# Peptides against a protein of PDB entry 3B8E: the designs that were tried, part 44

Target 1, 230 residues: chain A of PDB entry 3B8E
Amino acid sequence: PFLIFIIANIPLPLGTVTILCIDLGTDMVPAISLAYEQAESDIMKRQPRNPKTDKLVNEQLISMAYGQIGMIQALGGFFTYFVILAENGFLPIHLLGLRVNWDDRWINDVEDSYGQQWTYEQRKIVEFTCHTPFFVTIVVVQWADLVICKTRRNSVFQQGMKNKILIFGLFEETALAAFLSYCPGMGVALRMYPLKPTWWFCAFPYSLLIFVYDEVRKLIIRRRPGGWVE

## One batch from the design tools (peptide; aimed at target 1 S63 M71 L75 Y213)

Design b1_p22_8 (made by RFdiffusion4)
Pose (drawn by RFdiffusion4):
Structure b1_p22_8 (pose): chain A 230 residues (1-230), chain P 22 residues (1-22)
Amino acid sequence: as target 1 above (230 residues)
Amino acid sequence: FIFFVIFFIIIVIIFFISYFYS
């Protein structure tokens, strides 16, 4: 968000005070939950994991979580950013502009008068909104992530999907998300009431492609064991 | 749309780079 927020002055899609509410507020219990996830094979069958080569964090990881999924998620919440403006003053070709606040009303876009009314408001579309829908969209994509990372080589199919903990936290996350999105009050130091019917399902189209994606690779990694690029 | 498409293309590029790098 902030990166694009510079390349094309298209208003702060994700908020800073909003970031400190996902890794330190949303994905919390899920990260913990992952730990409870059980085995994946006869483990005591493999040589001790060397320490110099086979690391914990590496390309294999980063490439598949920063340069792969981290992107597909990115669109999703970024896509919702537009819809959150679109059904209010969409600028899919417009937007790209410094939105000052000492002016008050003097400007707008796409047949409008947004000012002191829609200036305290002109932002109420990202502050109380957009950030929020983007926020939720991130959570919404975090579902399939917290299930495609549940396993490392087995389809969630012929593999246990019985992580009682994760599940009851996958909700204890998705729910908090709503309570943090409709919390009558703190919503001030935070975001605002989204349109439940749709101001949620925006990223939903994406969460899928995620689950659908890596699910194939795992099954790809298999059908071809020695594996290639995968 | 234009910005989205550009962004999409960038994502695709990064994805393929990361995919073939790995």

Design b1_p22_8_s1 (made by RFdiffusion4, then SolubleMPNN; from b1_p22_8, 21 letters changed)
Fold by OpenDDE base, seed 5:
Structure b1_p22_8_s1 (fold): chain B 230 residues (1-230), chain A 22 residues (1-22)
Amino acid sequence: as target 1 above (230 residues)
Amino acid sequence: LPLLELLLELAKKLFEEALKKL
């Protein structure tokens, strides 16, 4: 989010408070739940990791987390952001370079793509209206991320959903996201304005894409061991 | 906007079907 905000000079797509709510709120219980996941059925058929040569965090893990899955998550969030702004009259092309005028409190006549003028207060309401759906989009894609993290090689269908703590984590993160999105006063306290329930569904195609992508990846690993995908 | 509405409608249907299987 912030890199694109700086490079493209667009209005802020995700607030600092919403990021903290993701990192400290929604991700904590799900991450802990993975410690209670059952070992993959083939784990005892694998050789022990060599502590001198085999890193715990390798380039493949970083590539999967940040380069592949993280990019799909970011695309989902930005899709939601651009849709909300387009519904409010700001087309994606018009947002490029707009940040300087958008963030200036003394400019009250910023034009949208249709020539409508927006006051500073109106612009900030629209900006903060984007933060909550972006946050919720991240939570919805995190469902898929958590599920795919259950295994490295086996399909989720082979592993199953027996981890009750993981299931609890999925409900907890969703309940927390709903609380932060709809609790009265969150707009003032956290600058998280309530979202229409329809915005929860904007992330579902991306969540499905993450799941399908990882299952295909794991299928390739099972069929062709020692590939660049492993 | 039409594509988004279609995606939202598809997602809503998938969610309703998932809820019916629970």
Scores: peptide ipSAE 0.009, ipTM 0.275, DockQ to the pose 0.030
OpenDDE base, seeds 1, 2, 3, 4: peptide ipSAE 0.000, 0.000, 0.000, 0.000; ipTM 0.229, 0.210, 0.233, 0.228

Design b1_p22_8_s2 (made by RFdiffusion4, then SolubleMPNN; from b1_p22_8, 20 letters changed)
Fold by OpenDDE base, seed 3:
Structure b1_p22_8_s2 (fold): chain B 230 residues (1-230), chain A 22 residues (1-22)
Amino acid sequence: as target 1 above (230 residues)
Amino acid sequence: LELLKLLEELAKKKFLESLLKL
């Protein structure tokens, strides 16, 4: 989000405070919960890792975490961002390069895609209206991400949902997301304006996509061991 | 890693500034 804000010079899609709420709030308990996950049923059939040659984190894991799944998560957030701005008169193509004028408090006549002029205050309202749905979108896609991270090879349906700490993490991140989205004063404190409940559903297609993608990936690994997907 | 640290520091600073304005 922040890199695209700088490179494309678009209005800020996700606030720095909101990023901290993800990294320190919603992600921490779920990530810790993975340390308590039960071993895969076939783990005893695998040879021990050679600690001198085999890295714990390889290029394939980095590619999956940051390259593939991370890109799908970012696309989900940006989709929500572009929809909200388009509903307010700012089409995606018009947002490119707009940041300089958008963030200038002395320019009160920034035009949208339809020639409507927006004051600085009005622009900041719509920007902060994007932050909360973007955040909630990330939390909703993290449900799928956390669930798929339970295993490398076995389907989630084979592994099951026996990790009570992971289940607690899913409830905690959802409760925190609801608190930050609906608690009075969050608009002033965190620049997170209240979210319409309907926006929670905008991320569901992306969560489903992540889940289906990983289940298909794991299915390929099970059918073709030692392939480039492993 | 340096970029992530810089982003984390910037985020911590803005969070603290936001808390101090409350």
Scores: peptide ipSAE 0.013, ipTM 0.295, DockQ to the pose 0.022
OpenDDE base, seeds 1, 2, 4, 5: peptide ipSAE 0.011, 0.009, 0.000, 0.000; ipTM 0.283, 0.318, 0.209, 0.245

Design b1_p22_8_s3 (made by RFdiffusion4, then SolubleMPNN; from b1_p22_8, 22 letters changed)
Fold by OpenDDE base, seed 2:
Structure b1_p22_8_s3 (fold): chain B 230 residues (1-230), chain A 22 residues (1-22)
Amino acid sequence: as target 1 above (230 residues)
Amino acid sequence: LPLLEELKKLAEKLIKEAEEKL
């Protein structure tokens, strides 16, 4: 998110406080919940052939998988951001290079893609309106991530949702997202304006994409044991 | 997540730069 903000000079898609809420509030509880997931029977039955090399390969593969999931999460957040700004008159192409004028308090005539002029206050309302949906998009995509990370090879449908702590983590993330999105004062305190309930659904295609990606990955691993996808 | 940590560091840098410009 922030790299694209610098490189493209677009309006800030996600506030720093919101990023902190993701890292400390949204990611930490799920990570703890995953530590209590039952070890996959296939992982426990395989003695590491070489503990040093197999650990390094597994750590690299896990790191690549988390990196890919993180990229899909970021893409989901940006999609939601661009949809909201486009609905408010700012097409994605017009946002490129706009940050300097967008953040200038003395410029009250920033034009949108349709020639409508926006005051600084109006622009900041739209910007802060993007922060909450971006956060919620990350949470909804993390639901898929948490569910898929419980197993390396087995389908979610095969192992099921046995870990009560993981299920609790999913509810806690959802409750935190609802609190930050709808609690009075969050717009002032966190620059997170109230979210329309419809925006919760903007992330669902990306959550589905992660599920499909992981199920396909796991299917390939089951069909080709010892492949580069493991 | 390493991506979120990088994003956090980058966000902190921009806030600091923005605060220095204000």
Scores: peptide ipSAE 0.012, ipTM 0.290, DockQ to the pose 0.027
OpenDDE base, seeds 1, 3, 4, 5: peptide ipSAE 0.000, 0.006, 0.006, 0.011; ipTM 0.221, 0.277, 0.290, 0.296; seed 4 fails the geometry check

Design b1_p22_8_s4 (made by RFdiffusion4, then SolubleMPNN; from b1_p22_8, 22 letters changed)
Fold by OpenDDE base, seed 1:
Structure b1_p22_8_s4 (fold): chain B 230 residues (1-230), chain A 22 residues (1-22)
Amino acid sequence: as target 1 above (230 residues)
Amino acid sequence: LELLELLKELADKLIEKARKRL
């Protein structure tokens, strides 16, 4: 998110506070939960791999898989961001290079894609209105990511949801997202304005996409052990 | 717990820094 903000010079899609809420709030309990995840039922059945060749391959593949998942996650957030800004009159093409004028307090006549002038205060309200949906989008996508990260090879349907700490992590993440989105004063405290409930569903296609992608990946790994996807 | 405290402290510092820039 932040790299695209710098490179494309678009208005900030995800605030620093929101990033901290992700890293410290929504990621921490889930990450701890993964440490207590039951070992995959197939790990003990795997033959000893060559620790020199297979470790490097696994590290590269894990890096690629997480890189791809992270890109899909970011795309989900940016999709939500662009939709909200488009609903407020700012088309994606118009946002390119707009950051300089957007962030300037002295420019109160920034035009949208329809020629409507926006004050600095109005622009910041719209920007902060994007932060909450972006955050919620990340949380909803993280549901899929956390669930798929339980296993490297086994389907979620095979491994099941036996880890109570993982279930608690999903609940905590969701509860935190709801709290940050709807608790009075969060707009002032965290610059996270209340979210329309409909925006929670904006992330679901991306969450499903990640889930399907990983299940397909794992299916390929199960069918072709030692392949380039492992 | 120490990591949590460190992260909380870092979060507080970043929030404060963000507040000062606003």
Scores: peptide ipSAE 0.006, ipTM 0.253, DockQ to the pose 0.018
OpenDDE base, seeds 2, 3, 4, 5: peptide ipSAE 0.000, 0.000, 0.000, 0.000; ipTM 0.265, 0.278, 0.198, 0.234

## One batch from the design tools (peptide; aimed at target 1 G67 Q68)

Design b1_p23_1 (made by RFdiffusion4)
Pose (drawn by RFdiffusion4):
Structure b1_p23_1 (pose): chain A 230 residues (1-230), chain P 23 residues (1-23)
Amino acid sequence: as target 1 above (230 residues)
Amino acid sequence: SSDVVSAIVFAFVFGFFLYFIFV
């Protein structure tokens, strides 16, 4: 968000005070939950994991979580950013502009008068909104992530999907997300009431592609054991 | 309060809907 927020002055899609509410507020219990996820094979069958080569974090990881999924997620919440403005004052070709606040009303876009009314408001589309829908979209994509990372080589199919903990936290996350999105008050120091019917399902189209994606690779990694690029 | 509850319930429904897609 902030990166694009510079390349093309298209208003702060994700908020800072909003970031400190996902890794330190949303994905919390899920990260914990992952730990309770059980085995994946006869483990006591493998040579001790060497320490100099086989690391914990590496390209194999980063590439598949920063340069792969991290992206597909990115669009999703970024896509919702537009819809959150679209059904309000969509600038899919417009937007791209410094939105000052000492001016008050004197400008707008796409047949409007947004000002002191829609200036305290002109941002109520990202503050109380956009950030929020983007926020929720991130959570929404974090579902399939917290299930495609549940396993490392087996289809969630022929593999246990019985992580009682994870499941009851996948909700304890998705729910908090709503409570944090409709919390009558603290919504001030935070975001605002989205349109439940759709101001949620926006990233939903994406969460899928995620689950659908890596699910194939795992099954790709298999059908071809020694594996290639995968 | 009602909106919050409705939203939470909707979140659960949404979660369950996801859960069933993934199952």

Design b1_p23_1_s1 (made by RFdiffusion4, then SolubleMPNN; from b1_p23_1, 15 letters changed)
Fold by OpenDDE base, seed 5:
Structure b1_p23_1_s1 (fold): chain B 230 residues (1-230), chain A 23 residues (1-23)
Amino acid sequence: as target 1 above (230 residues)
Amino acid sequence: DKRVEEAINFARELSEKLLKIFL
């Protein structure tokens, strides 16, 4: 998110506080929960791996897959960001290069895509209004990510939802997201303005995309063991 | 505005489908 902010010179889509809340708050419990996930039913049926060659290759492939999932997460966040700004009169094309004028306190006549002028304070409210939905989008996408990460090869339908700690983690991260989004004073303290409940649904297409992507990936792995997709 | 509304509606429909997968 921050790199795109710099390259495209768009208003800041995700605040530092929200990033910290994701990395330290929402991701920690779910990550720990995965350590307690029940082993895949086929783990003992796998052929012995060569520890010198197969370990490094597998780590690279895992890293690549998680990198792709991370890109889908980022796309979901940016989609939510662009939708919110478009609802407020700023079309995506108009946001390119707007950052300099957007962040200038002395410019109170920044025009939107429809010729409406926005004061500095109004612009900052809209910017901070984007931070919370972006954060929530990441949390919603993480639901799918956590579920798919339960297994390397087996489908979620085969492995099931047996890990109670994972379920707890999903509720914990959702509760934290709700707290940060709706608790009074979060707008002042954390620059996280209240979120309309409808914005929670903006992430769902991307959660589904991640789920479908991983299920297809796992299906390919099952059909072609030892392929580059593993 | 209409396109945004369509996107939100699509997201909502997809969310309902996802809920059926997770529940």
Scores: peptide ipSAE 0.006, ipTM 0.302, DockQ to the pose 0.076
OpenDDE base, seeds 1, 2, 3, 4: peptide ipSAE 0.000, 0.000, 0.000, 0.000; ipTM 0.215, 0.220, 0.279, 0.257; seed 2 fails the geometry check

Design b1_p23_1_s2 (made by RFdiffusion4, then SolubleMPNN; from b1_p23_1, 15 letters changed)
Fold by OpenDDE base, seed 5:
Structure b1_p23_1_s2 (fold): chain B 230 residues (1-230), chain A 23 residues (1-23)
Amino acid sequence: as target 1 above (230 residues)
Amino acid sequence: DEKVREAIEFAKELAEKLLEIFK
């Protein structure tokens, strides 16, 4: 998100505090939960392989898969960001290159796509309004990500939701998201303005996309062992 | 406080729905 912010010169879609909340708050418990997840039923059925070559290849493939999932997550966040700004009069094309004027506190007449002028304070309000939905979008997408990460080959329907720690992690990250989104003072303290509950649902298509992507990937792996998508 | 309670309840509902999807 930050790299795109710099390259495209758009208003900041995700604040530093929000990033920290994701990395340290929402991801920690779920990550621990995955460490305690029951091993895949097929792991012990695998034949011995060369640990030097096969381990490295597997790690690279896993990293690639997570990279792809991360791209889908980012896409979901940016979608939410652009929708909110568009609803406030800033179309995506108009945002390109706008950052310099957007962040200048002395410019109080920045025009939106419809010719409406925005003060610095007004612009910052709408910017901070984007931070919370972006965060929530990431959390919602992470629901699917956490579930699919339980296995590399087996479908979630085969593995099931037996890990109580993972379930706890899902509740924890959701509760944190709700707290940061709606607790009084978060707009001032964390630059996270409250959002409408409807924005929680904006990310659902992306969660579904990740789920479908992973299930298809796993299906391919099961049918074609040793493929590059593993 | 009321908004926070509503948000928590909403979060719980979402979590439950998620669990239902992946059960």
Scores: peptide ipSAE 0.005, ipTM 0.256, DockQ to the pose 0.629
OpenDDE base, seeds 1, 2, 3, 4: peptide ipSAE 0.000, 0.000, 0.000, 0.000; ipTM 0.255, 0.250, 0.264, 0.214; seeds 3, 4 fail the geometry check

Design b1_p23_1_s3 (made by RFdiffusion4, then SolubleMPNN; from b1_p23_1, 17 letters changed)
Fold by OpenDDE base, seed 1:
Structure b1_p23_1_s3 (fold): chain B 230 residues (1-230), chain A 23 residues (1-23)
Amino acid sequence: as target 1 above (230 residues)
Amino acid sequence: EEKVKEAIEFAKKLAEEMLKLFL
């Protein structure tokens, strides 16, 4: 998010506080929950890998897979960001290069895509209004990420959702996201303004995309054991 | 270049399998 903010010179889509809420809040319990996941049912059926050759390939593949998932997550966040700004009169094309004027406190006549002038305060409210849905979008896509991380090869349908700690983690991150999104005073304390409940659904296609992507990846791995995807 | 080709082939296969799941 921050790189795109710099490169595209758009208003900040995700604030530092929201990043910290992701990294230190919503990700901790889910990440810990993975330590308690049951071993894959096929782990005893896997042949020993060559530690010299297969380790490097596996690290590259894991890095690529996580990189791709991270890109899908980011796309989901940006989609939500652009939708919110568009609903507030700022079309995505108009946001390009707008950052300089957007962040200038002395410019109170920044025009939206419809010629409406926005004061600095109004712009910051809209910016902070984007932070919360972006954050929530990340949480929703993290549901898929957490679920897919349960296994390397087995489908989630094969592994099941038996890890109570993981279920608790999903609940906790969701509850935290809801708390941060709807608790009175969060707009002042964390610059996280309340979001419409409908914004939660903006992330669902991307969450589903991540899930489908990983299930297909795992399906390919299962169908081609010893392939380069392992 | 070979790694890029492999990645493209994987992306194609992934897309094909995704299409099969959605269609």
Scores: peptide ipSAE 0.011, ipTM 0.296, DockQ to the pose 0.020
OpenDDE base, seeds 2, 3, 4, 5: peptide ipSAE 0.000, 0.000, 0.007, 0.000; ipTM 0.237, 0.297, 0.312, 0.282

Design b1_p23_1_s4 (made by RFdiffusion4, then SolubleMPNN; from b1_p23_1, 14 letters changed)
Fold by OpenDDE base, seed 5:
Parts: structure tokens; sequence; C-alpha cells
Structure b1_p23_1_s4 (fold): chain B 230 residues (1-230), chain A 23 residues (1-23)
């Protein structure tokens, strides 16, 4: 998100504090939960591999898969960001290169796509209004991500939801998202303004996309063991 | 406080719905 912010010169879609909340608050417990996940049912059925070469290859493939999931996650966040700004009169094309004027407190006549002028304060409110939905989108997408990451080859339907720690992690991150989204003072403290509950559902298509992507990936792996998609 | 409670309840509902999908 931050790289796109710099390259495209768009208003900041996600604040640093929010990023820290994701990395340290929402991801930590679920990540720990995955360490205690039950072994894959097929792990002992795997043929012996060369421990020197195959470990490195497998780690790279895993990293690529997580990278792809991360891209889908980011796309979901940016989609939410652009929708909110568009609803406030700023079309995506108009946002390109707007950052310099957007962040200038002395410019109070920044025009939207429809010629409406926005004060600095108004612009910052809209910007901070985007932070919370972006964060919530990430959390909702992470629901699917965490579940699919339980296994590398088995379908979620085969592995099941047996890890109570994972369930706790999902609850924790959701509770944290709700707290940050609706607790009074978050707009001042974290630059996260209250979110309409409807925005929670905007991320669902992306969660589904990640789920479908991973199930298809796993299906390919089962049919073609040792493929580059593993 | 009411808004927070509502948000928490909403989050719990969403979480439960998610669990049902993956059950």
Amino acid sequence: as target 1 above (230 residues)
Amino acid sequence: DEDVKEAIEFAKKLFNELLEIFK
C-alpha cells in the first residue's frame, strides 16, 4: 500500500499505525495458531525427498503463494479505498498525482472530479475515513487467508476447523477491528474514523476469491505433485 | 459504548457466519 501511495501520488490509503495494528495485533495470534495446527493428513504419505534441495524449493513456492494472496488482499483494500473516494467525488483517475495538493494544508480549494472544492480539513476527514475500511477489508480477507493456510495440499473441507486457537485468533482480530472502527477517540488517536457496518461486506468477494484461488491451487498440487504452484 | 457494543455484536455475527461456511 505504501509503495503504491508513493508511486501513484494518491492520498494515503492506510496509516502507519493501522499497519502496525495489522502486523502486530491481528496477525500474531493467528500465525501462532497455525504453528499448532494439526499436521496435514497426507504429510506422512509423502515420498522421501532430498532434505537439502527440496526444502529450499518448497520455501520459495510457499513464499510465492503468500505473495499472490497478499496481492489479492491489497487489491481488496484498494478497491474499498477507491470506492469510498469515488462516493465522495474523487474518481480514481483524478487521484493520480493529487497527493501533493491533497497534503498541503494551505490549499483549501482542491477540486474533486465534479468541480467541488474541498478544504484541507475536509480532505483529511475523507482520507481518514478510508483508513478504517481498508483495515477492515484486510481483516475480512485474512479470515479466508488464515483458514486456507492451515494446509498446503488438503482442501479446507478435508482438514476442517479443528484448531481452537485459530478460531480464537479469528475472533481476536475481528474484535480488534471492531474496536478500532467504532471506539470513540480512534479518529484522533489512530486516524481511523467510524465505519458503517455495510463496509464489512465489501471485502467478502475478495475473501471468496482467495478461497477459490487456494482451493484451485491445492487441487492442482494434488493432481500434479511437485508443480511450481505448490 | 452503545456503538461499540453494536460493533462487537456485528463482528461476532460475521465471525459465526464465517465459521458456518468453513464447518
Scores: peptide ipSAE 0.007, ipTM 0.304, DockQ to the pose 0.603
OpenDDE base, seeds 1, 2, 3, 4: peptide ipSAE 0.000, 0.000, 0.005, 0.000; ipTM 0.248, 0.286, 0.294, 0.232

Design b1_p23_2 (made by RFdiffusion4)
Pose (drawn by RFdiffusion4):
Structure b1_p23_2 (pose): chain A 230 residues (1-230), chain P 23 residues (1-23)
Amino acid sequence: as target 1 above (230 residues)
Amino acid sequence: HLVIVFVIIVVVVVVVVVILLVF
C-alpha cells in the first residue's frame, strides 16, 4: 500500500494504525494455532536435521510466502480498495492525487463537490472505509493462508483438517475482525461500518485462488517426488 | 523459485492493469 502510495499518489489504502492490528491483533491466535497442528509422517525416520544447511527460514520459505502468496493477497485487498471507492467515487483511471485538507471542498473528481462536508468525508472513504474493507480483505485472505500453511506437503484432503484449536480461532479471528469493524465507538480511533453484504466478500474471490494455488503445488510436489522447480 | 516469483509478479501486475481497464 505505502509502496504504491508513493509510485502513484493513490490515497493511503492501508493505514499504519491499521497494520498494528493484524499481526499483533488478527493473525495472533492462528499463528499460535498452527503450533497445535499435528504430524505429517514418520518423523523419527529422518536423519537429524543438519544445522548449517537445512535452516528454519529461507528462500524456500520467503519465495513462497513473500514473492508468491504475499502477492496474490496483495491484489485481493488492493482490489477491494477500488471497489470501496468505486461504489462511491471510483477512479480506476482517476484518483492519483494529493488530497489536501486545508483547502476544504475546493476540488473533487468524477462529478462531485466533496469538501468540508465531503472532506471530513473525502477521507471517510478510506479512514472509516477502504482501510476497513482492505483490513477485512486481508483477514479474508488469511483464511486460506491459515490452511495452506496448515500442511507442508499433504492435501488438506488426505490430511487431518481437525485442528480444533485453529478452527476455533479462525472464527475467533474472522469475528474479531467484524467486531473491530463495527465496534460502536472505538471505531473513531479505528475504521468503520462496512456494507456486510459486499464490503466483505470483495477479497473472497481471492482467498480461493490462494487455497487453489498451493494446493496444486503440494500435489505437484508429489506426483513428481524428486521435484523440479516446485 | 525466482522464475515463479517473477511470473507471479508479472501476472499480478497484468491483472491489475486489466482490472483497471475493465473498470

Design b1_p23_2_s1 (made by RFdiffusion4, then SolubleMPNN; from b1_p23_2, 20 letters changed)
Fold by OpenDDE base, seed 2:
Structure b1_p23_2_s1 (fold): chain B 230 residues (1-230), chain A 23 residues (1-23)
Amino acid sequence: as target 1 above (230 residues)
Amino acid sequence: LKKEVEETLKRVLKELEEFLKKL
């Protein structure tokens, strides 16, 4: 998120504090939960291949999977960010290069895509209004990510939801999201303004898409072992 | 209670941010 902020010169989609909340608060319990997930039945049945080459391939595949998850999360967050800004009159194309004027306290006439002028205070309100939904979107996407990452090849329906730690992680991150979104003073403390409950549903289509995509991916892997989709 | 939690959270996050800036 921060790299895109610098490269595209867009208004800050997610504050440093909110990033820390994601990385340290939201991601830790899920990561721990995945460490305690039961091994796939197929992993245990695989004959030991060459331990050097297979470890390297496995580590590379894990690293790629984590990288992909991070990209998917970022895309979900940015989607929500662009939707909110568009609803407030700022189309995505108009945001390119706008940061310099956006962050300038002395400019109180920044125009949106429709020619409406925005004061510095108004701009900061809408910016901080994006932080909470971005965070919530990440949490909702993580629900899907946790569910899909528990298995590499097996369907979620085949592996089941036996990991109590995973379930706890889902509740914990949801509770954290609710706390950060609705606790009084979070706007001042974390630059996270209260979120309308309806915005929780904005990420659901994206979460569902990820889930469907992963199930299809896993289905392809099962049907075509050794394919490029691995 | 909510204020105390908020203040505590703010403090912890500030410390973490400062730590990361030193990294």
Scores: peptide ipSAE 0.011, ipTM 0.263, DockQ to the pose 0.017
OpenDDE base, seeds 1, 3, 4, 5: peptide ipSAE 0.000, 0.000, 0.000, 0.000; ipTM 0.198, 0.217, 0.258, 0.223; seed 3 fails the geometry check

Design b1_p23_2_s2 (made by RFdiffusion4, then SolubleMPNN; from b1_p23_2, 20 letters changed)
Fold by OpenDDE base, seed 1:
Parts: sequence; C-alpha cells; structure tokens
Structure b1_p23_2_s2 (fold): chain B 230 residues (1-230), chain A 23 residues (1-23)
Amino acid sequence: as target 1 above (230 residues)
Amino acid sequence: LRELVEQTREKVLKELLEFLEKL
C-alpha cells in the first residue's frame, strides 16, 4: 500500500492508525489461531530427507506463496480505494500525481475528473472515507488467507473447519472491523469514518480469488508432486 | 463501478463453482 502511494503519488489509501489497527488488532488473533491449527497429516508424517535443505526449500516456497497472497490482498484494498474515489468524482488516472495538491492545505480548488472543485477539508473527508473500506477489505481478504493457511496440499473441503480458535479469530477480526467502522468518535480518534454496509462486499471478489488461487495451487501440487508450484 | 464489482463477484463465484465441480 505505502509503496504505491509513493510511486504513483496518489492520495493516502491507509492512515498510520489504520495500519496499526491491522498489525495489532486484526493480524494478531489470526496469527495465534494458526499456531493451533491441526497439521496436515501427510506433511507431519514425512521425515525430511535432508533437514537443512528441505526446510530451506519449504520456507522459500511458503514465503513466495504468502508473498503472492499479500500482493492480492493489497490489490483488493486498492481496488476498493479506487472504486470509492471514482464514485466521488476522482477517476484512477486523475489520482496519479494528485497527492501534492491533495495534501496542500492552501489549495481549496482541486478539481475532480468532472471539473468539481474540492476544498482541503472535503478532500480529507473523502480520503478518510477510504481508510475504513480499505481496512475492512483487508479483513475480508484475511478470511480467505486464514482458511487457506489451514493446509499445505489438501483442500479446505478435505481438512474442514475444525479449529475453533481459527473460527473465533475470524469473528474477532470481523467484530473489531465493525467496531472501528461504526463506533461513535472513530472518525475523530482514528480518522476512520463510518462505512456503508454495501462496501463490505467490495472485497468479496478478491477473497474468492485468493481462495480459488490457493485451491488451484493445491490441486496442481496434488497432481504433480515435487513440481515448481509446490 | 458497483456494476463492475458485482460482475467481478459473479465471475469469481462462477469460476469457484466450476472449480468445485472439478474437484
């Protein structure tokens, strides 16, 4: 998120407080829940032929897969951001390079894609209106991430939703997202303005994409053991 | 844009269903 903000010079999609809420609030309980996930029976029964090399290869492949998932998560957040700004009159192409004028308090006549002038205060309201949906998008995409992390090779349908701590984590992060989105004073305290319930669904295509991607990956691994996709 | 999001959702759901049928 922050890299694209710097490279594209777009209005800030995520505030520092929102980032802290992700790292300390929504990621913590899910991460703990994964420690209690039941290991896949075929992974735990296989003794490594070489504990040093096989561990390093597995760590690299896991890191690559999670890196790809993290990129899809970021794309989901940015999609939500661009949708909200476009609905408010700022098309994605118009946002490129706009940050300098957007963040200037003395410029009160920044034009949108339709020639409407926006004051600094109005622009900041729209910016902060993007923070909450971006946060919620991350939470919804994290549902898919948590579910797919349950297994290395088996489908989620084969492993099932047996981990009660994981299920609790999904409810906790959703409850936190709802609290931060709808609690009075969060707009002032956290710059997270209330979200229309319809925006929760903006992330669902990306959550499903992650799920399908991982299931396809796992299917390929099952059909071609030891392939480059593992 | 809402229509685009919904179309994308429907497409992903369709792909998911097709994938589940192939499992």
Scores: peptide ipSAE 0.000, ipTM 0.163, DockQ to the pose 0.035
OpenDDE base, seeds 2, 3, 4, 5: peptide ipSAE 0.000, 0.000, 0.000, 0.000; ipTM 0.229, 0.209, 0.231, 0.210

